# Peptides against a protein of PDB entry 4N78: the designs that were tried, part 70

Target 1, 186 residues: chain A of PDB entry 4N78
Amino acid sequence: HFQVICRLLGYQGIAVVMEELLKVVKSLLQGTILQYVKTLMEVMPKICRLPRHEYGSPGILEFFHHQLKDIVEYAELKTVCFQNLREVGNAILFCLLIEQSLSLEEVCDLLHAAPFQNILPRVHVKEGERLDAKMKRLESKYAPLHLVPLIERLGTPQQIAIAREGDLLTKERLCCGLSMFEVILT
Target 2, 155 residues: chain B of PDB entry 4N78
Amino acid sequence: MAELQMLLEEEIPGGRRALFDSYTNLERVADYCENNYIQSADKQRALEETKAYTTQSLASVAYLINTLANNVLQMLDIQASQLRRMESSINHISQTVDIHKEKVARREIGILTTNKNTSRTHKIIAPANLERPVRYIRKPIDYTILDDIGHGVKW

## One batch from the design tools (peptide; aimed at target 1 C176, target 2 R107)

Design b2_p26_3 (made by RFdiffusion4)
Pose (drawn by RFdiffusion4):
Structure b2_p26_3 (pose): chain A 186 residues (1-186), chain B 155 residues (1-155), chain P 26 residues (1-26)
Amino acid sequence: as target 1 above (186 residues)
Amino acid sequence: as target 2 above (155 residues)
Amino acid sequence: AESGLSLTDEQLELAEERLRDLMSQL
């Protein structure tokens, strides 16, 4: 699903959705969640020590039950507080997961662009062979596929300018050195 | 474009009227052969001149049509090439617009991004100078090696 | 910047190296 969502939305669609999800998280954190956090903070026990081990675990469970009774009995703790928090959590997970799908989408695109952009994988080296001497030979084999230099050789200035722009857009992807989840959290 | 204007404004309309002229001039020439036969004292001679005019009329109508047909074809060939160049220009404009729309989309998501500080190194990196193997040499106990440290006492 | 992204040459070179390794693993 996320894979399809990434393809259909593109960069502009994903960006707007992320910007809008930030507005939703802001609306919830500074809104209903904040109201209920302030309300439950008063219902909270002003102080609550952690009982020594001596008191045992069954007596500690009894002590926490008593100290947190008002939280345990709060009627809207699930239907509101947990619900709102789940929505915020899902919004964060969406941003993380959608970025991962975008990364997979971008890397695949780059893999198909590599033959036209003079990007060769490491080649096997036998005895008496140097990669330096061999990678250059392989580059000659795929020389007819190097797109930008071919168009600069036979193309019109208009075709050349358009090729340079398109080549730049093809080789520059977010997965090459950029991320978003960090900015989302910040 | 100059050859097209010449075809559209003069050579085609001109060669076309020259055809209409043939329409009117031939009906005159048909009457003249009938009149020249009637006035003729020599019916065989007047028939041979009618035949001459018939053959000449045929050669003329075929020439006028051929000339006009070549012009119409040249016009269509030129117009076909115009559409070929125009499509090429429209395609470049389209590619340009696509590049622009993509730049706008990337600028929009670029706001939500930062550098991912990732690097690549080796599993093990040996030091530039490996530790020298120090030979063992016996030396006596010396109770003076600390005399220079702090407030020593020499003996 | 011209492409709408803040990518550097060093990041592109490193990405090309990683892409080459990935292609070799396929």

Design b2_p26_3_s1 (made by RFdiffusion4, then SolubleMPNN; from b2_p26_3, 10 letters changed)
Fold by OpenDDE base, seed 3:
Order: C-alpha cells, then structure tokens, then sequence
Structure b2_p26_3_s1 (fold): chain B 186 residues (1-186), chain C 155 residues (1-155), chain A 26 residues (1-26)
C-alpha cells in the first residue's frame, strides 16, 4: 500500500503529506499533550520514593499504583492524551513506511536506469572465467545503451541538455544519501 | 511557407483544373479521330493519325497527373516537416516543464531530508531556512548501501 | 483541332519516351 502511495504522490505529494503530518504532530505535541503533561506534573506526588526492593515486583507495582491513583484515574488522560499519542505514533510510523517504500522505488529506478548510465551490474564470475574478460564483454554489450553519450553524438544541443539533466535527476535520489525519517525524529 | 502557399493556392488547384480541362479535350480529340476515320479515304493513314493523337493525349494526361501528384507529395512533405518541427518543439517544452516540476518537487522533499552519513554526534539541525538549495548528493551511486534497505518489513 | 493540352512539345516528347520505357518494361 505504501508503495502505491509513493508512486501516486511522487516526491511533491510525499513532501506535502509529510509536511502536513509534521504540522499535525507539532500541534498535538504543543497543544493537548503538553497541557496534559503540565497537568500531570502538577498533580504528581512530590514525594514518590522508590519502594524498598524488599517489596518485590508486585508490592512495588501496588505501591506506585496507590501513589499514582489519581493520575491513573484521570479519565481525560486515558481518552484524549493516549489518543493523541497514538496519533503521533501512527504519524511517525507512516513517515517511516513511506520513506522505506520510496527508497525501494528509487532503488528500482536506479537499477533500471543503470544499463543506460554506464553502471554495470555486479558480475558473478563462474569458475574458469576471467573477471576482466567478462567485464569487457559486459561493457561491450551495454556500450550502445549509454544514453547520454549517444545523445551527445546524435542529438541537438537542447536534447543533450535535457538528457544530461535527466541523467542527473535519475542518479540523484534520496536513497543515495538522504533520509527523511531522521528529520522527523528530531 | 511561401512554397507551401503557392502549392496550396496556385499549383495544386491549377493542376486540378488542367486535368479537368484535359478530360474535355480528350473527348474532343476522340470525336475528331472518329470523324476523321469515317471521312478519310485512307483508313490506314487515319488510323496512324489516331494513334498519334492517342499517344499524345495519353502523354499529356500522364504529365498532368505526374505534375499534380508531385506537387501534392511536395505539399505533404512540407507539411510533414512542419509537423515534425512542431512536435519536436512541443516535446522539448514538455520535457523542460517536466524536469522543472521534478526539480521543484525534489526541492520540497529535500527540505525534509538529512544526510544519512551524518555522524550521530551532530545534532541534525532542521534546516531553519526553507529555501535551502536541494542538496543533491552527486556521489557515485553505491548500490551496496541499498542492499541493506531492502529488508524492510513488507507490511 | 488545337488539342488544348498545353504541353510543350518537349514535355510531350519526354513523356512519350517515359511511356515507351514503361511499355518496354511490360
């Protein structure tokens, strides 16, 4: 599904969606979540000492449950705050999945373009074959497919310019060195 | 342009008229040949004359048809050339627009990206300035790095 | 009869030759 979304939206559409999601996340964080956090900080017991280890895990849990009873029973926290946190989480996951899907699409595009851009696939050398000879054969095989040099020889100046720009755009993909997710996390 | 106009307005219509006129003339020639053959005491001579007129008439019509056909072909060639030029221009514009749109799109998404190789220590400062030029990484595509990304959980 | 076919004698000869050539190819 995310791959389809990436294909449908393209870079521009993805950018718009991501920007809007970031705005939503920011709004949620700065608005409702922040307010709840502030409220929780105000009602939080000032003295919440760690219970002695002697109480064991159940006793510790019961102790904290008792101390935080008012917080746990805060109905608005359970409904609105957790809902907003879920929305934030979903937004983050959505961004991650979009980036992953986009990266896959970009890789596919690069792979498809490679023969036309003087990028040779990794050659598996069979036993007894010289790597150099095989590489030379591949180079010879794909040489006619090199688009930019071909257009440079046969094309108009305008076509050459477009071909070069297209080649550059094809090579310059986000997956080659850029990440959106890291920006979202910061 | 001038040649095409001449072909369309003068040569081709003129050729069509000439061909039509030739039809009328052929009928007259036929009538003449028939009458001449009937009236002539020397039938052989009349026949030879008819053959001569027939050959001449056929040659004339053939010439008119050929000339007209060539003019039409020339017109079509000129028009085809014009269309090809127009197509080339449209294609160029279209490609230019597409490239531009792609660049704009990449700028927009680029604002939302950071370099993967940034060491963990450097706080990825969200580019404060919206108008930062798209940092295109012009480094040779190392496909080996991409091999690890493919293991993403197929959701 | 002024054969209204306004072909020059030269053009006519050329076409006669072409016609003869075509006929010879048949």
Amino acid sequence: as target 1 above (186 residues)
Amino acid sequence: as target 2 above (155 residues)
Amino acid sequence: SESGLNLTEEQLKLFEEELQDLLAEL
Scores: peptide ipSAE 0.021, ipTM 0.522, DockQ to the pose 0.006
OpenDDE base, seeds 1, 2, 4, 5: peptide ipSAE 0.019, 0.020, 0.018, 0.021; ipTM 0.549, 0.550, 0.543, 0.554

Design b2_p26_3_s2 (made by RFdiffusion4, then SolubleMPNN; from b2_p26_3, 8 letters changed)
Fold by OpenDDE base, seed 2:
Structure b2_p26_3_s2 (fold): chain B 186 residues (1-186), chain C 155 residues (1-155), chain A 26 residues (1-26)
Amino acid sequence: as target 1 above (186 residues)
Amino acid sequence: as target 2 above (155 residues)
Amino acid sequence: SESGLNLTQEQLELFEEELRDLLASL
């Protein structure tokens, strides 16, 4: 489902969606959630000591439930604040899934373009084969598929320029070194 | 351009007119040959003359048709070449626009990205000293201060 | 009778040559 969304929207569409989601998240965080958090911080018990490790995970959870019981039972907090937090969580999750799906698509595109861009696949050398000989055979096999050199030889100056730009755009992908999700977390 | 214009305005129309004129002339030649054969005392000579005129007329018409056909073909070739050049130009523009759009899109998404932090997770060292459990005294918390923050139903 | 189909002798010869070539190619 997310892969289809990525394909449909493209880079521009994804950017627009991500920007809008960031605005929504920011609005939720700076609005209702911030107000509730400030109020809760004021009423929060000053001494919330970590229970002794002897109580185990269930005991620790029960301890925190007991300490925060009055806060958790506040109806408005459950209905409004927790709902907003859920929305923020869903938005973050959505962004993560979009980025992951986009990364997969980009990797696939890179793999498909590789034979045309003088990128040779990793060669598994079987026992008894020389790596150099196999590499030379692969180079010879894929040499006719190198698009930019082919166009440089046969094309007009304008076609060459377009081919080079297209090649650059094909090579440059977000998955190579960029993350959108890290920006959201910051 | 000048060659195409000459073909369209002069050569092809001229060839069509010449072919039409040849048709009318063929009729005159036929009438002449018929009358000459009827009136001639030497029928064999008249027949040979008719054969000569027929051969000449057929050759002339064939030449006119061939010339006209070649001119039309030449015209079509020039036009096809022009269309191919236009197509190439349109494709070039289209590709340029697509590349530009892609660059813009990538800039837009790029501003939403940061470099992947490859920094290895620092080991969080757990603090060693477990503090003693302090008895928690529950004080009632007044939450009425939050009543103004939510879209709460004004009672 | 000025037969308006006055092919020049040169045009006629050219046509005859083309016809011969065509016939030879058949």
Scores: peptide ipSAE 0.020, ipTM 0.546, DockQ to the pose 0.005
OpenDDE base, seeds 1, 3, 4, 5: peptide ipSAE 0.018, 0.018, 0.018, 0.018; ipTM 0.540, 0.518, 0.541, 0.538; seed 1 fails the geometry check

Design b2_p26_3_s3 (made by RFdiffusion4, then SolubleMPNN; from b2_p26_3, 10 letters changed)
Fold by OpenDDE base, seed 2:
Structure b2_p26_3_s3 (fold): chain B 186 residues (1-186), chain C 155 residues (1-155), chain A 26 residues (1-26)
Amino acid sequence: as target 1 above (186 residues)
Amino acid sequence: as target 2 above (155 residues)
Amino acid sequence: SSSGLNLTPEQLELFEEELQDLLASL
């Protein structure tokens, strides 16, 4: 599903969606969540002394429940704050999945374009074959498929320019060195 | 452009008129030949004359048709060539626009990206001295020692 | 006034020859 979305939106559409999601996340974090956190910090007992070890784990839990009772009973925390946190989480997950899907698509595109761009597949050399000879054979096999050189020989100057630009755009992909998700986490 | 215009405005219409005139003339020639054959005492001569006129007339018409056909074909070829040139131009523009749009889109998305930290796999050269995992013999934690501390203050 | 099919005598001869050849081939 995410792959289909990536294909449908393209780079521009993805950029727009990501920007809007970032705005939403920022708004949620700086707005309601921040306000709730501030409020919680204000009501947080200043001295949450670790209960003496003597009360055992259940006693400690009860102690914390008692100390946080007012916070836990704050109905708005459960409904609004957690909902907003879920929304933030979902947005982050969405961004991650979009990036992953886009990366996969780009990798596929690169793989498909490789024969036409003088990118030779990694040759598994069987034992006893000279790597150089095999590489030369592969180069010779794929040489006629190199699009830019082909157009340079047969095309008009304008076609050559377009082909070169297209080739460059095909080679340059985000998956090669860029991450959107890291920006979101920052 | 001048050639196409001449073909469209002068040569082809002119050829069509000539062909029409030839048709009319052929009818007259046919009538003449028929009358001449009927009136002539020497029917063999009249037949030969008719044959000559027929051959001449057919040759003329064939020439006119061929000329007209060639002019029409030439016209079509010129038009086809013009269309191909237009198509090529449109395609070039379209491709240029698409490339531009793609570049813009990539810039936009690029703003939302950061360089992947190539985790330089620092070859953590595992220090050669695999210190023997000291078998931490889990001494059974005798929890009985905790029995004496739990003097529950009977409230 | 034979509205002269404006074929040059040479063109006419060539066409007559071609027609004769065509007729002979038929």
Scores: peptide ipSAE 0.022, ipTM 0.525, DockQ to the pose 0.005
OpenDDE base, seeds 1, 3, 4, 5: peptide ipSAE 0.019, 0.020, 0.020, 0.020; ipTM 0.518, 0.503, 0.521, 0.533

Design b2_p26_3_s4 (made by RFdiffusion4, then SolubleMPNN; from b2_p26_3, 9 letters changed)
Fold by OpenDDE base, seed 5:
Structure b2_p26_3_s4 (fold): chain B 186 residues (1-186), chain C 155 residues (1-155), chain A 26 residues (1-26)
Amino acid sequence: as target 1 above (186 residues)
Amino acid sequence: as target 2 above (155 residues)
Amino acid sequence: SESGLDLTEEQLELFEEELRELLAEL
C-alpha cells in the first residue's frame, strides 16, 4: 500500500503530505499534549521519595499508587491525550513507512537505470574467471547502452541538455543520502 | 517552407493546368488525326501518322501525370517532415516542463530531508539551515538487496 | 507539332528512366 502511495503521489505529493503531517504533529505536541503535560506536572507530587525498602513490594506499589493516584485518575479520565499521542505515533510511523517505500522505489529506479548510466553491476566471479576479463566483457556489453554519451553523439543540443538533466535527476535520489524521517524526529 | 509553397501554389496547380491543357490538345490531335485519315488518299500513311501522334500524346500525358504525382508526393513528404518536427518540438517542450516540475518537486521534498547520519552516536541534530540546497550524497548503493524482490535483471 | 504535346528529349529520357525505375521496383 505504501509503495502504491509513493508511486501515486510522487515527490510533490509526498512533500505535501509530509509537510501537513509535520504541521499536525507540531500542533499536537505544542497544543494539547503540551497542555496535558503541564497540567500533569502541576498535579505531580512535589516530593516523591523512594519509599523505604521495609515496606516490601506491595507497600512500595501502594505508596506509588497513592502518590500518583491523582495523576492516574486524571490520565484515565483524559483519554484525549493518549489519543493524540497515538495520532502522533501513527504519523511518525506513516512517515517512516513512506520513506522506506520511497527509498525502495528509488533504489529500484536506480537499479533499472544503472545499465544506461555506465554503472556496472557487481560481478560475481566464478571460479577460474579473471575479474578483469569479466569486467571488460561487461563494459563492452553495456557500452552501447550508455544513454548520455549516445545522445551526446547522435542527439540535438536540446536533446543532449534534456538527457543530461534527466541523467542527473535519475542519479540524484533521496535514498543516496537523505532522510526525511530524521527531520520528523527532530 | 519556400519549397512547399512553390509546390502548393505553383508546381501542382501548374501541373494540373498542364494536364488539363493536354486533354484539350489531345482532343485536337484526335480531331486532326480523324480528319487527316478521312481526307488522306493514303490511308496507311495516315494511320501510321495517327499511331505516332497517339504514342507521343500518351507519352506526354504519362509524363505530365508522373511529374504531377511526384510533386504531390514531395509535397506530402515535406508536410510529413514538418509534422514530425512539430511533434519533436512539442516533445522537447513537454520533457522540459516535466524536468522542471520534477526539479521543483525535489526541492520541495528536499527541504524536508537531512543527511543520513552515518554515526550511530550522533544526536539527530536538525540541520540549522533547512534552506541549504539538498546536496545528494552520491554513495554507492548496494542493490543486491533487491535481487529477491522483483524480476530484477538477473545479471 | 500540331499536337502541342512537345516533350523534350530530355524529359522523355527522364520519364523513361523513371518508368524503368518504377518497373524495377515492381
Scores: peptide ipSAE 0.022, ipTM 0.550, DockQ to the pose 0.007
OpenDDE base, seeds 1, 2, 3, 4: peptide ipSAE 0.024, 0.020, 0.021, 0.016; ipTM 0.542, 0.552, 0.542, 0.537; seed 1 fails the geometry check

Design b2_p26_4 (made by RFdiffusion4)
Pose (drawn by RFdiffusion4):
Structure b2_p26_4 (pose): chain A 186 residues (1-186), chain B 155 residues (1-155), chain P 26 residues (1-26)
Amino acid sequence: as target 1 above (186 residues)
Amino acid sequence: as target 2 above (155 residues)
Amino acid sequence: DSPFEGRITEEQAEEVVKEALNELQE
């Protein structure tokens, strides 16, 4: 699903959705969640020590039950507090997962562009062979596929300018050195 | 474009009227052969001149049509090439717009991004100078090696 | 010319593609 969502939205669609999800998270954190956090903070026990081991675990469980009884009995703790938090969590997960799908989408695009952009994989080296001497030879094999230099050789200035822009857009992807989840959290 | 204007404004309309002129002039020439036969004192001579005019009328109508047909074809060939150049230009404009729309989309997502500081190194990196193997040499106990440290006491 | 304000270098783009091709080759 995320894979399809990335393809259909593109960069502009994904960006707007992320910007809108930030507005939703802001609306919830500074809104209903904040209201209920302030309210439950008062219902909270002002102080609460961690009992020594001596008291034993069953006596510690009893102590936490009494000290947190008002939290455990709070009627809207699930239907509201947990619900709102779940929505915020899902919004964060969407941003993370959608970025991962975009990364996969970009890397595949780059793999198909490599033959037309003079990007060769490492080649096997036998005895008496140097990669330096061989990679250059392989580059000659795929020389007719190098798009930008071919158009600069036979193309019109208009075709050349359009080629340069397209080549740039093809080789520059977010997965080459950029990320978003960090900015989302910040 | 100049050859097209010449075809559209003069050579086609002109060659076309020259055809209309043939329409009117041939009906005159048909009457003249009938009149020249009637006045003629020599019926065989007047028939041979009618035949001459018939053959000449045929050669003329075929020539006028051929000339006009070549002009119409040249016009269509030129117009076909115009569409060919225009499509090429429209395609470049389209590519240009696509590049622009993509730049706008990438600018929009670029706001939500930062550098991912990732690097690549080796599993093991040996030091530039490996530790020299130090030979063992016996030396006596010396109770004076600390005399210079702090407030020593020499013996 | 870069919509990402030059934060993505040509060398970084080549490294990602070369790494992915090497992994597929393995």

Design b2_p26_4_s1 (made by RFdiffusion4, then SolubleMPNN; from b2_p26_4, 8 letters changed)
Fold by OpenDDE base, seed 1:
Structure b2_p26_4_s1 (fold): chain B 186 residues (1-186), chain C 155 residues (1-155), chain A 26 residues (1-26)
Amino acid sequence: as target 1 above (186 residues)
Amino acid sequence: as target 2 above (155 residues)
Amino acid sequence: MSPFDGRITDEQAEAVTREALDKLQE
């Protein structure tokens, strides 16, 4: 599903969605969540010492339950705050999955473009074969597919310019060095 | 452009008019041949003249049709070529616009990105010199050097 | 003009592509 979304939205659509999600997340974090955190901090016991082990596990539990009673009884925490946190979590997860899906698509594009851009796989040389000979054969095989040089030789100046720009757009992908998810975590 | 205009405005209309005129002339020639045959005492000569006129007229019409057809074909070829050029131009513009849109989109999404902390994967610089596995030439340990140290118990 | 303002280099792209190609051959 995320792959389809990435294909449909493209870079522009993804950017718009991500921007809106970031706004929502920021709004939730700086607004409601922050307010709840502040409220929780106010109701937190100032001094919560570990009870003596002599009270046993049940006594210790009751002690902490009593100390945290005000927090536990804060019904809005469970309903509104956790929902907001869930929304934030979902947004983050969505961003992660979108980025991963986009990266996969970009890698696929890079792979498909590789023969046309003179990017050749490393040749595994079987024992007894010369690496150089195999590489040369491979280069010779794919040489006619080099798009930019081909267009530079046969194309009009306008076609050459478009081909170069297209080649650049094909090569430079987000997955090669950029992360959106890291921005969200900051 | 001038050639196409000449074809459209002069050559093709002119050819059509010529063909129409030839039709009218053919009718006159036919009437002449008929009358000549009826009035001529030498029917064989009149027939030969009719054959000659018919052949000439047919050749003329064939020429006019061929010329007109070629002009129409030429016109169509020029128009097709112009359309192809226009299509090419539109495609170039479209591609330029698409590239521009893509660049804008990439800039927009790029603002939402940070550089991946490339963990310095230590380029395992594979030592360029793969030390050719020094063929361990197992030099046979010549143990003959130890032969002289043995206290031969003479039995 | 680089679509990503030069933040992604051709070398990086090539490296990623090669890595991906290598993985496909395994």
Scores: peptide ipSAE 0.387, ipTM 0.787, DockQ to the pose 0.719
OpenDDE base, seeds 2, 3, 4, 5: peptide ipSAE 0.352, 0.380, 0.382, 0.378; ipTM 0.787, 0.786, 0.788, 0.792

Design b2_p26_4_s2 (made by RFdiffusion4, then SolubleMPNN; from b2_p26_4, 10 letters changed)
Fold by OpenDDE base, seed 4:
Structure b2_p26_4_s2 (fold): chain B 186 residues (1-186), chain C 155 residues (1-155), chain A 26 residues (1-26)
Amino acid sequence: as target 1 above (186 residues)
Amino acid sequence: as target 2 above (155 residues)
Amino acid sequence: MSPFDGRITDEQSEQVVRDALDKLKE
């Protein structure tokens, strides 16, 4: 599903969605959540010591439940604050999944483009084979597929320019060194 | 461009006019041949002359049709070539626009990115208008409620 | 102008591709 979303939205759509999500998250964190946190800090017991072990686990639990009774009974915390936290969590997860899906798509594109961009896989040499010979054979095999040089030889100046720009756009992908999710976490 | 214009404005219309004129001439030739045959004492000679004129007239018409057809074909070829060039130009523009749109999109998304493995702490900006949270009233905690829980140590 | 203002290098791109290709052979 996320892969389809990434394909449908493209970079532009993803950017717009991410920007809006960031705004929403920021608004939730700095607004409602912050206010609730401040309120909670005010109502938190100043001194909450561990009860004596003689009370047993049920007694200790009841003690803490009693100490936090006012907080637990705070209806707005359960309904509004937790909901907002869920929304923030969902937004973060959404961003993560979108970025992961986008990265996968980009890597696939890069892989598909590799033969056309003179990016060859590393050659494993078996015993008795010369590395240089294998590399040369591989290079010769894929040489006809080099798109930009081919267009530079046969194409019009305009076609060459477009081919170069297209090649650059193909090579430069977010997955190569950039992260959106890290921005969201900060 | 000049060749196409000549074909459209001069050669093809001229050829069509020539064909029309040829039709008129054919009618005249036919009338002449008919009259000549009727008036001639030597009908065989008149027939041969008629054949000659008919052949010549038909040849002329055939030539005019062929010339016109060739000109029309040439016109169509030139127009087809022009259309192909236009298509190429449109395609080029379309690709250029797409590339530009992609670059813009990448810039936009790029603003939302940082280098991998760099921990950037974004400053949390507080919203200006904080809705006032509902006033929480703290009730005093009565710890005596816990006296009944456990081994009942009455201090 | 670079799509990402030069933040992505050709070396980085190539490395990602090479790494991915290596994983596929595995």
Scores: peptide ipSAE 0.333, ipTM 0.784, DockQ to the pose 0.538
OpenDDE base, seeds 1, 2, 3, 5: peptide ipSAE 0.309, 0.270, 0.295, 0.255; ipTM 0.780, 0.776, 0.775, 0.776; seed 5 fails the geometry check

Design b2_p26_4_s3 (made by RFdiffusion4, then SolubleMPNN; from b2_p26_4, 7 letters changed)
Fold by OpenDDE base, seed 1:
Formats: sequence, C-alpha cells, structure tokens
Structure b2_p26_4_s3 (fold): chain B 186 residues (1-186), chain C 155 residues (1-155), chain A 26 residues (1-26)
Amino acid sequence: as target 1 above (186 residues)
Amino acid sequence: as target 2 above (155 residues)
Amino acid sequence: MSPFDGRITEEQAEAVVREALDKLKE
C-alpha cells in the first residue's frame, strides 16, 4: 500500500504530506500534549520515596498507585492525551513507512537505470578467470546501452541537454544520502 | 513553406481545373469523331482517326491525373514532415517542463531531509520477491486495514 | 544545478546502486 502511495504522490505529494504531518505533530506536541504534561507535572508528588522492600511487590505497587492516584484517575489523560500521543505515533510511523517505501522504489529505479548509466555490478571472479577480463567483457556488453553518450553522439543539442538532465535526476535520489525520518526525530 | 503554399494555392487547384477542362474537351472530341464518321465515305479511315484521338485524349487525362496525384502526395508528405517537427518540438517542451517540475518537487522534499549518518547498520532489506510489475489490477485499496489505527469517524 | 543542492554526491549515488546490485547477486 505504501509503495502505491509513493508512486501516486511522487516527490511533490510526499513532500506536501510530510510537511502537513510535521505541522500536525508540532501542533500536538506544543499544544495539547504540552499542556497535559504540565498538568501532570503539577500533580506529581514532590517527594516520592521508595517504600521499604518489606512490603513486598504488591504493597509497593499499591503504594505507588496511591501516590499516583490523581494521575491514574485523570480521565482526560486516558481519552485525550493518549489519543494525541497515538496520533503523533501514527504520524511518525507513517513517515517512516513512506520513507522506506520511497527508498525501495528509488533503489529499484536506480537498479533499472544502472545498465544505462555505466554502473556495473561487481563481478565475482571464479578461480582461473582474470577480473580485468570479465570486467572488460561486461563493459563491452553494456557499452551500447549507455544512453547519455549515445545521445551525445546521435542527438540534437536539445536532446543532449534533456538526456543529461534526465540522467542527473535518475542518479540523484533521496535514498542515496538523505533522510526525512531523521528530521522528524530531531 | 513556399512550396507547400504553391501546391495548395496554385498547382493542385490548377490541376483540378485542367482535369475538368479535359472532360469538356473530351466531349467535343467525341462529337467531332461521331460527325466525322457519319460524313466520311471512308469509314475505316474515320475509325482509325477516332482511335488516334481517343488514345491521345486518354493519355492526356492519364497524365493530368498522375501529375495531380503526385502533387497531392507531395503536399501530404510536406505536411507530415511539418507535423513530425511540431510533435518533436512539443515533446521537447513537455520533457523540459517535466524536468523542471521534478526539480521543484525535489527541492521541496529536500528541505524535509537531512544527511544520513553513514551508520553501516541499516541493512536495506530489499524484499526478496521483487514482485514482477503486476499489471495494475485495480484491486480496490482495502482501507479497512487502517480502520484499527485511525479514529473511525462514524458517519 | 543539482536537484538536491549538491547534498547527494555522485559517489554516494553510485555506492547505493552498487550495494543494491551486490545484494541482488546474493
């Protein structure tokens, strides 16, 4: 599903969605969540001493439950605050999944373009074969597919310009060195 | 452009007029041949003359038709060439616009990105089965999978 | 002018493709 979304939205659509999600997340964090956190900080016990270990695990739990009773019983925390946190979480996950899907799509595009851009896979040298000979053979095999040099030889100046720009756009992908998700986490 | 204009405005209309005039002339020749045959004491000679005129007339018409046809074909070829040039130009413009749009889109998304810290660890697990480009079977996107995650606005 | 303002180097782009190609061979 996310792959389809990425294909449909493209870079422009993804950018718009990500920007809006960031705005929403920022609004939630700086607004409602911040207010709830402030309220929670106010109701937090100023002094929370560890109960004596002699009370056992159930007694310790009851003690902390009592100390945090006002927080636990805060109905708005369960309804509104947790929902907002869920929304933030969903937004983050959505961004992550979009980026992952986009990266996969970009990698696929790069892989498909590789033979046309003189990007050759590393050849595993079997015992007895010279790496140089295999590499040269591979280069010779794919040489006719090099699109930009071919167009530079046969095409009009306009076609050459378009081919170069297209080649650049094909090579430069977000997955090559950029991350959106890291921006969201900062 | 000058050649095409000459074909459209002068040669083809001129050829059509010539063909029409030839039809009128054929009628006159036919009348002449008929009268000549009736009035001639030597019917065999009159018949041979008629055959000669008929052959000449048919040859003339055939020439006019061939010339007109060639001019029309030439006109169509020039027009086809012009259309191909226009198509090429439009295609180049379209590609240029698409490239520009893509650059703009990339700049916009680029603002939302930071450089990846080359930490070696994230194995891009390529899903093993690159599913062959499955023909876009418009499977209705089952959005129900998202029903559990979002606030179901009960309408 | 690079669509990403030179943030992505040609070396990085090539490295990703090579890595991906290597994974496909495995």
Scores: peptide ipSAE 0.300, ipTM 0.781, DockQ to the pose 0.680
OpenDDE base, seeds 2, 3, 4, 5: peptide ipSAE 0.260, 0.293, 0.228, 0.250; ipTM 0.777, 0.780, 0.768, 0.776

